# Designs tried in a protein design run: peptides against a protein of PDB entry 5OK6. Part 194

Target 1, 215 residues: chain A of PDB entry 5OK6
Amino acid sequence: ELPGLDSQWRQIENGESGRERPLRAGESWFLVEKHWYKQWEAYVQGGDQDSSTFPGCINNATLFQDEINWRLKEGLVEGEDYVLLPAAAWHYLVSWYGLEHGQPPIERKVIELPNIQKVEVYPVELLLVRHNDLGKSHTVQFSHTDSIGLVLRTARERFLVEPQEDTRLWAKNSEGSLDRLYDTHITVLDAALETGQLIIMETRKKDGTWPSAQL

## One batch from the design tools (peptide; made by RFdiffusion4, then SolubleMPNN)

Design b2_p30_2_s2 (from b2_p30_2, 10 letters changed)
Fold by OpenDDE base, seed 4:
Structure b2_p30_2_s2 (fold): chain B 215 residues (1-215), chain A 30 residues (1-30)
Amino acid sequence: as target 1 above (215 residues)
Amino acid sequence: MDSLLEWFKNASPEAQAKTQAAVAEAAALE
């Protein structure tokens, strides 16, 4: 059942878990399409629960590039295209109004950058491949704050690499050449890895040689 | 044929050269 309009407003906007609460690293936040949110604001501020301003189900359709992969459109701007809500607030709205049938929630994580916390709306999607099968990519999302070590571990896991096998990463750069990702402690951001970039996991041969030595 | 090798052979001469340099560097660190 829908709470009173004032209660809704307080819980979503001014509550401890409201829209204006401080960001905390690792927390989940959710995107809500701006027009829907504004309609909701108008509804709850209007004071009439039976108003024609009732927002209906949350509909984030305009935020998605497609309804198959549910990828976000590029270039969305907070406050213009969407608002960010903490998990609690999001779940309240969903419980009250519902989410459009078939639409997934748009969940994002708060990340901590050197001098700022932000909701990472666009994590980096890397194309992970093995050196021996460059045509078979696995798209995996990483935070800009994730280490290259995590990328490597993820690649190893995805490709079912045995613990005793040695692996290393190469990134295909914009020039079409390969750069070695030596330092596993730097972040995806530090390595300047970008969405759609091909990351090659090379596995050391049994003879102790690297496949790339043939190049 | 090895996929990486095939890719390399089809890469631009410049990309090949740069990749070879990177490979050489990697080998030197082994």
Scores: peptide ipSAE 0.562, ipTM 0.947, DockQ to the pose 0.794
Fold by OpenDDE base, seed 1:
Structure b2_p30_2_s2 (fold): chain B 215 residues (1-215), chain A 30 residues (1-30)
Amino acid sequence: as target 1 above (215 residues)
Amino acid sequence: MDSLLEWFKNASPEAQAKTQAAVAEAAALE
């Protein structure tokens, strides 16, 4: 059963617990397609529960690039294409109206950047490869706030590198050359890594030499 | 042939030169 329209409005839009509440690092927020949300606003503000303005189930179809991997379209803008809701508000709307059959929720995390909290709508997808097999990539998502050290550890884990093996990272840049990722303590953001970028894990030879020394 | 070496051989002259410079720098820091 749907709660009263005024109660819905207060629950979702209330600045203390709803859409306008402060962002907190580590919390989950959800994307709602803008037109659906505006239809919902019109419905609850209209004061008639039987109105023809009933929004129906949440449908985020226009936000997705594909319905196979459920990737978001590039370049979506908050307030134009979607609205961000905290987890509690999202779950209320889903419980009241439902979510389109087969669509996953679009969950994102609040990250802490040096001067702001932000919902990270687009985490960085890196293509991890080994130096000896550049054609076999593993796509892995990272936060902009993740360290290069985490990228290296993740690559080592994916490629089943033994603890005694020494490894390092290279990034293919926009010019098609390789940049060495020296500092493992800086973030993905600080290193200016981008989605779709090739990251090469190089493994040191038993003789102590690096494969790249042959280039 | 090693995959990295194959990539390098097929790269542009500019990309080769920049990569070689980066490799040389890395070797100097070891």
Scores: peptide ipSAE 0.572, ipTM 0.949, DockQ to the pose 0.761
Fold by OpenDDE base, seed 2:
Structure b2_p30_2_s2 (fold): chain B 215 residues (1-215), chain A 30 residues (1-30)
Amino acid sequence: as target 1 above (215 residues)
Amino acid sequence: MDSLLEWFKNASPEAQAKTQAAVAEAAALE
């Protein structure tokens, strides 16, 4: 059931708990396609619930590059292509208007960077490979705030590496050479890793030598 | 042939040189 128009506006646009609320690290926020949101604003500001300005169900189709993996289009801009809503506001809108059939919510997390909190709309997608099979990649998403240690652990888990096996990471850089990721305590951001970048997990041989020593 | 070695052999001379330097550095830090 739809609440009154004023009630809807207060729940969604309230600066304390709505769209303009302060960001907090670890909280979930959701993307809403800008055109739909503007239509909703017009509807609730119009003061007539019987108006032809009814927005219908939430439709984020224009934000997705495909309907298979539901990846976002590149280069989307907040305030132009979408608005960000806190979880409570998003769930209200979905309960009132529904979400287009088959579309997943676009949930993103607030991350804490050294001097700012932001909603991480584009986490880093890394291509994880083993040194002995560079052609078989596993795409995994990481936050910019995730450690290189987490990337290594994730790679070990994905490739079913046994606990006693020693492993290390290399990144293919923009120049096409390999950089060693020595410090596992720095973040993905600090290491300047980018979406689509190849990350090579090297496993130490039983003889104690590294496969890369032959290069 | 090992996949990593194959990749290396097909890399540019500059990429090979930089990678070799990185490997040498990694070996020195062991």
Scores: peptide ipSAE 0.563, ipTM 0.947, DockQ to the pose 0.769
Fold by OpenDDE base, seed 3:
Structure b2_p30_2_s2 (fold): chain B 215 residues (1-215), chain A 30 residues (1-30)
Amino acid sequence: as target 1 above (215 residues)
Amino acid sequence: MDSLLEWFKNASPEAQAKTQAAVAEAAALE
């Protein structure tokens, strides 16, 4: 059932549960393409449900760079390209207008950074590899707030490393050399890891030597 | 020859040197 236009406006824009509500770490927010959202605003503000300003179903197609992996285009800007809505508001809009067939929601998490909460629109995609097979990468998404320890654990799990095996991480830097990720307690942000960066998991040999010692 | 060694051999001299330094540092700490 479609609510009245005023009710729709209040539900989506109010400060308690709408677009302007405070961000809380761990909450899910959703991207809505800006043009669609503006058309919706015009529709509900117009006060005429029979108007030609009906926005139709939500279509975020212009935000995606591909329809295979449904990755966002780079460089999208909040307020220009998209609007962020809390989960409740998003679900209301989807229930009222629908979402374009086959198109996934663009869900993102609120993260806690020093002195600020933000919706992490662009998590970091790292290329995880083993030292003995650099050509076989596993792309894994991490939050900037995730620890290097989590990256290591994720790599160990993905590569089926046994608990007794000792492992460590290297990052290929912009100069093409390897940096050792020593501190597992710092975040992906603190380590300045970037999307597309190669992260090498090195496994210690049974003889107690590291493969990198031969370099 | 393992993949890491192959990568290293194909890296620039500067990248090789920096990587070797990092390896040496790691060996000193662990």
Scores: peptide ipSAE 0.558, ipTM 0.946, DockQ to the pose 0.782

Design b2_p30_2_s3 (from b2_p30_2, 12 letters changed)
Fold by OpenDDE base, seed 4:
Structure b2_p30_2_s3 (fold): chain B 215 residues (1-215), chain A 30 residues (1-30)
Amino acid sequence: as target 1 above (215 residues)
Amino acid sequence: MDSLLEWFQAASPEAQAKTQAAVAEGEALE
C-alpha cells in the first residue's frame, strides 16, 4: 500500500536514508530517470493521491542504450537525466510504484577517490583476453578505484588459471602497442584504463619463459 | 583465434617497436 504523500516525501527526500544523505564508500545507490522522479515529486507535493499526476511505475527506459544489455547511455548527467537514491529510498519507491516490467535496477557503488566520494555511474569495462586467444574476450566491469591486482585476479578467475601458473597483464594502448601493467598496486584510474580497452593476460610457459619474449 | 604473436606480426612497425621496448623494459624490472 502506498504511504501518505507527506510520508513518501519525507522518506525519500528527508529521511536518514533519503536522497540527500551523505555518500558512504561501498554503499549502493540507484539511478532514477529524472522525468519520472520529477513526476513523483509533483505527485507527492500536490497532496491529492488520486491526482492525474500519479507517476506510475518507475521507468528508466530513457537511460538505457539498449534493452538487451541494459547498458547506460553515455554522457548521462546527474540532476539532468537521472537522480541518485540510496538503496533504502530506491527500494521504497519500487515497493510503492513498481519498476517497469523487465527493466533491471540501475545499481551503482559509491567510490572513494583521493578527495571525493561519488557514485560511480560509469565503471570501466575492460576486455580481458588471454595471450593465446585474443579473439575470445570477457567483458568485466571494474571500478576506477580497483587495483590492477584485482584485474589480474579477476582475469585469472575468469580464465580458470591454476594457482601455480604465473600471469601478468598487458594493456593495448591507443597507439596499438602494448603497455605492461607491472605494478599491481596502482588503480585502474592510475593506469588510465578505459572502457573497451583490451587487457591481455599473459601466462608464463612451463619452461619459465614468457610468450611475449618471442615478440 | 589470434595469438599474441599473430597480433604482433600484424601490428604496425611502430606498434611493434614500442611493444618490443615495453617487453624489454618489463623483463628488466623482474
Scores: peptide ipSAE 0.524, ipTM 0.931, DockQ to the pose 0.819
Fold by OpenDDE base, seed 1:
Structure b2_p30_2_s3 (fold): chain B 215 residues (1-215), chain A 30 residues (1-30)
Amino acid sequence: as target 1 above (215 residues)
Amino acid sequence: MDSLLEWFQAASPEAQAKTQAAVAEGEALE
């Protein structure tokens, strides 16, 4: 059964688990399509449960680029395209109204950035390649807060690099040149890495020379 | 041919020069 309209509003907007609750690093938040959320607000504020303003099931279709991989559209803006809800509030709305059949929830994590917490709606998708096979990319998602060391370890694992093999990373920049990622302790954010960026893992030769020394 | 070398040869002269500078800087630091 649907709770009373006032109870719904208090639970989602003004509760301890409501939309305005403080962000905490590592917590899950969920995206809700803005027009649906506004329709819900109008419904619960109207005071008539039998109103024609009933929002129906949650439908996030307009937020997705495709219904195969369920990727978000690029350039979505909080407060314009979607609303962020904490996990408890999301689960209440899904329980009350349902989610459109076949749509996955859009779950995101709170990350700690310098001086702010933020829901990371767009993690960085990097194209990992080996120096000797640039045509064979592996797309891997990273948080902006992940270290370059994690990117390197992930690349080594993906390419089955042996522990004794020495490796380093290069990033293809917007100018089409290569920048070397020397410091493995900085973050993906600090390195200004972007979605779709090519990251080249270079493996040291058995003779102790680097492939890039031939450039 | 080495895939990295093929990419480098197909890059713009400016991209080649910047990449070579980055390589040279890296080798001087190691």
Scores: peptide ipSAE 0.503, ipTM 0.925, DockQ to the pose 0.776
Fold by OpenDDE base, seed 2:
Structure b2_p30_2_s3 (fold): chain B 215 residues (1-215), chain A 30 residues (1-30)
Amino acid sequence: as target 1 above (215 residues)
Amino acid sequence: MDSLLEWFQAASPEAQAKTQAAVAEGEALE
């Protein structure tokens, strides 16, 4: 059942618990397509529940590049293409209006950067490969705040590397050369890794030599 | 199967030189 219009407005737009609430690291926020949200605003501000301004179910279709992988379009802008809602507000809207059939929620995490908290709408998608088969990639999403050590552990897990096998990472840079990711304690952001970047996991040979020593 | 070596051989001379420098630096630090 739909709450009263004033109650809806207070739950979603309340600066303490709604859209304007402070960001907190690790919290989930959700994207809502801007046109739908503006239609909802018009509906609840109109004061008539029987109005023709009823927004219908939440439809984020315009934010997706495809309906298979449900990836976001590139270059979406907060306040223009979408609004961000905290989890509580999102769940209220979904309970009241529903979500378009088959569409997943667009959940994103608040990350803490050195001087700012932000919702990470675009995590970094890395192409993980092994040194012996660069054509077989695993695409994995990482936060900008994730460590290179996590990238390495994730690569080891995806490629079923045994615990006793020694491994290290290389990144293909924009110049088309390879950079070694020596420090596993720095973040994906600090390493300046980008979406679509090739990350090569090198496995040490049984003779104790590295495959890259042959380059 | 594109190996690291096959990729390297197909790279530009500049990319090869930079990669070789990175390899040499890495081996010197170990």
Scores: peptide ipSAE 0.526, ipTM 0.931, DockQ to the pose 0.806
Fold by OpenDDE base, seed 5:
Structure b2_p30_2_s3 (fold): chain B 215 residues (1-215), chain A 30 residues (1-30)
Amino acid sequence: as target 1 above (215 residues)
Amino acid sequence: MDSLLEWFQAASPEAQAKTQAAVAEGEALE
């Protein structure tokens, strides 16, 4: 059942628990398509529950590039294409209006950067490969705040590398050459890794030599 | 391209040179 229009406005738009609340690292926020949200604002501000301005179910279809993987379109802008809501506010709207059938929620996490908290709308998708089979990739999402050490551990896990095997990472750069990822304590952001970038996990040979020494 | 070596052999001369420099730098640091 829909609550009163004033109650809806107060639950969603308040500065303490709604849209304007402070960001906190690790919290979940959700994207809502801007036109739907503006229609909802007009509906609740109009004061007539029977108004023709009723927004209907939440539909984020215009934010997706595909309905198979439910990937976001590139270049979406907060305040232009979508609004961000904290989990509680999102769940209220879904409870009141519903979400388009078969469409997943667009959940994102707040991350802590050196001087700012932000909702990470676009995590980095890396193409993880082994040095001996560059054609077989695992696409894995990482936060910009994740360490290179986490990328390496994730690659080891995905490729079922044994604990005693030594591994290291290379990144294919924009110039088409390889850069070594020496420091495993820096972040994905610090390493300037980008979505779609090829990351090569090199495994040390049994003779103690690296495959890259043959280059 | 199945291997790192095959990729390297198919790369541009500039990409090969930069990659070789990166390999040499890494080995000097280890």
Scores: peptide ipSAE 0.523, ipTM 0.931, DockQ to the pose 0.770

Design b2_p30_2_s4 (from b2_p30_2, 11 letters changed)
Fold by OpenDDE base, seed 4:
Structure b2_p30_2_s4 (fold): chain B 215 residues (1-215), chain A 30 residues (1-30)
Amino acid sequence: as target 1 above (215 residues)
Amino acid sequence: MDSLLEWFQAASPEAQARTQAAVAEAEALE
């Protein structure tokens, strides 16, 4: 059963727990397509539950570039294309109106940047490969705030690298050459890694030499 | 299955040179 219109408005737009609540690092927020949200606003503000302005189920179709992998379109803008809701508010709306059949929720995390919290709508997708098989990539999402150390650990895990094996990372740069990712303490952002960038995990040989020493 | 070496060999001369420099630096530091 749908709550009263005023109750819906208060629940979703409540400054303490609703759309305008402060961002907290690590929390989940969800994208809602802007037109649907505006229609919902109009509906709940109209005061007539039987109004023709009923928004129907949440439909985020226009935010996706495809219905296969459910990737977001590039260049979406908050307040223009979508609204961000905290998890609680999102779950209420889904409970009340439903989500379009087959569509996944668009969940994103709040990240802490220097002096700013933001919802990271576009995490960095890196193509992780091994030095001996560049054609076999694992696409993995990372936060801009994730360390290069995490990228390395993730690569090691994905490739089932044994703890005793020594590994290091290279990034293919825009010039088509390789840059060594020396500092594992810097972030993905600090390293200027970008979506679609090839990251090569090099494993040290048993003889103590690096495969790249042959380049 | 493309190896690092195969990739390197297919790279531009400029990319090869830059990569070699980066490798040399890495070997000097480790």
Scores: peptide ipSAE 0.543, ipTM 0.943, DockQ to the pose 0.788
Fold by OpenDDE base, seed 1:
Structure b2_p30_2_s4 (fold): chain B 215 residues (1-215), chain A 30 residues (1-30)
Amino acid sequence: as target 1 above (215 residues)
Amino acid sequence: MDSLLEWFQAASPEAQARTQAAVAEAEALE
């Protein structure tokens, strides 16, 4: 049974625990398609539970690029295309109205940037490759707040590099040349890495030379 | 041929020059 309309409104929009609550790093937030949310607002504000304004189940179809990988469309804007809800509010709406059959929830994390907290709607997807097999990429998601050291460790793990093997990273830049990622302590954001960017893991030869020295 | 070398050879002259400079810097630092 659905809660009373005023109770629904207070539960979801309440500034303490609802949509307007402060962001906290590491918390999960969820995207809700804007038109559905506006219809829900109209429904609960109308005061009639039997109204024709009933929003039905949550349907985020318009936010997805495809229904295979459930990737978000590029360029979605908060407040125009979607609203962000904290986990508790999202779970309430799903329990009351349901989610469209087969659609996954769109869960995102709050990240801490130097001066702000934000929900990271678009994590960075990097194409990881080995220097000796550039044609075989592994797409891996990273937060903008993840270190280059984590990118390197992740690449080593994906390519089953042994602990005694030395590795380093190169990024293909927009000019089509390679930039060396020297500092492993800076973030993906600080290194200005972007989604779809090719990251080359180079493995040092047994003779102590680097493959790139032949270029 | 090594995949990296093949990529390098297919790159523009400008991209090759920039990459070579980056490699030279890396060899000087590491």
Scores: peptide ipSAE 0.538, ipTM 0.941, DockQ to the pose 0.768
Fold by OpenDDE base, seed 3:
Structure b2_p30_2_s4 (fold): chain B 215 residues (1-215), chain A 30 residues (1-30)
Amino acid sequence: as target 1 above (215 residues)
Amino acid sequence: MDSLLEWFQAASPEAQARTQAAVAEAEALE
């Protein structure tokens, strides 16, 4: 049931689960297209439920660059293109107005960075490949806060590497050379890995040599 | 031919040199 306009406003804007609530690491937040949100604000602030300002279902179409992978457009700005809502507020709006048919929710996580919590709208998409098949990439999303160790484990899993096989990672840098990702305890952020960057998993040969030794 | 080797051979001389240096360092540290 659609609650009263004042109740909607309080729940979404000023409630304990409202838009202005403090960010907490690990929480899910959701993007809402700004125009829709502003129309909703106008509707609930107008005090007339019969108003022609009814926002309709949530439609985030303009935030997506594609409807296949549902990737966000690059360069979206909070407060201009979208608003962020905590999970509870998002679910309320979806329950009240619905979400456009076929569109997935745009869920993002709060991450803990040095001295700040942030909703990670743009996680890093890495292209994982094996040293022996650079043409076959697996695109995998990682948080900036994920460790290189997680990237390595993920690569091993994707490529079905046996536990006894030794592996290591290389990153293709902007200069077109390879950098070794030595420290598995640093984060994706610390390693300055970027979306679209090629990450090569090298598997040690049975003779104990590395494939890269031939270079 | 190994895919990595093919990539390496197609890289610029500068990229090859940097990669070789990185490989040499890796072999020394691991």
Scores: peptide ipSAE 0.543, ipTM 0.941, DockQ to the pose 0.776
Fold by OpenDDE base, seed 2:
Structure b2_p30_2_s4 (fold): chain B 215 residues (1-215), chain A 30 residues (1-30)
Amino acid sequence: as target 1 above (215 residues)
Amino acid sequence: MDSLLEWFQAASPEAQARTQAAVAEAEALE
């Protein structure tokens, strides 16, 4: 059931618990397509529940590049293309208006950067491969705040590496050469890793030699 | 031929040189 228009406005736009609430690390926020949100604002501000300005169900279709993987389009801008809502506000809107059939919510996490909290709209998608099969990639999403150690552990898990096997990471850089990811304690951001970048997991041979020594 | 070696051989001379330097550094540190 739809609450009163003033109640909707207060619930979603409340500065303490709504759209303008402070960001907290680890919290979930959701993207709402800007035109839908503006239509909703017009509806609730109009004061007439029977108005032709009814926004209908939430439809974020214009934010997606495809309906298969539900990846966001590149270059979307907050306040222009979408609005960010905290989880509570998002769930209220979905409860009141519904979400387009089959369309997933666009959930993102607040991350803590050295000087600011930010909703990470574009996490880093890395292409994980093994040194012996560069053509078979596993795309895995990481936060900019995730450690290189987590990338390595994730690669080991995906490739079913045994605990006793030694592994290390290489990144293919923009110049087409390989950089060694030595420090596993730095973040994906600190390592300047980017979406679509190839990350090679090298496994040490039983003889104690590294495959890359042949290069 | 190993996939990594095939990739390396297909890289530019400059990329090969930089990769070889990185490999040499890795072998010196480990």
Scores: peptide ipSAE 0.543, ipTM 0.941, DockQ to the pose 0.765

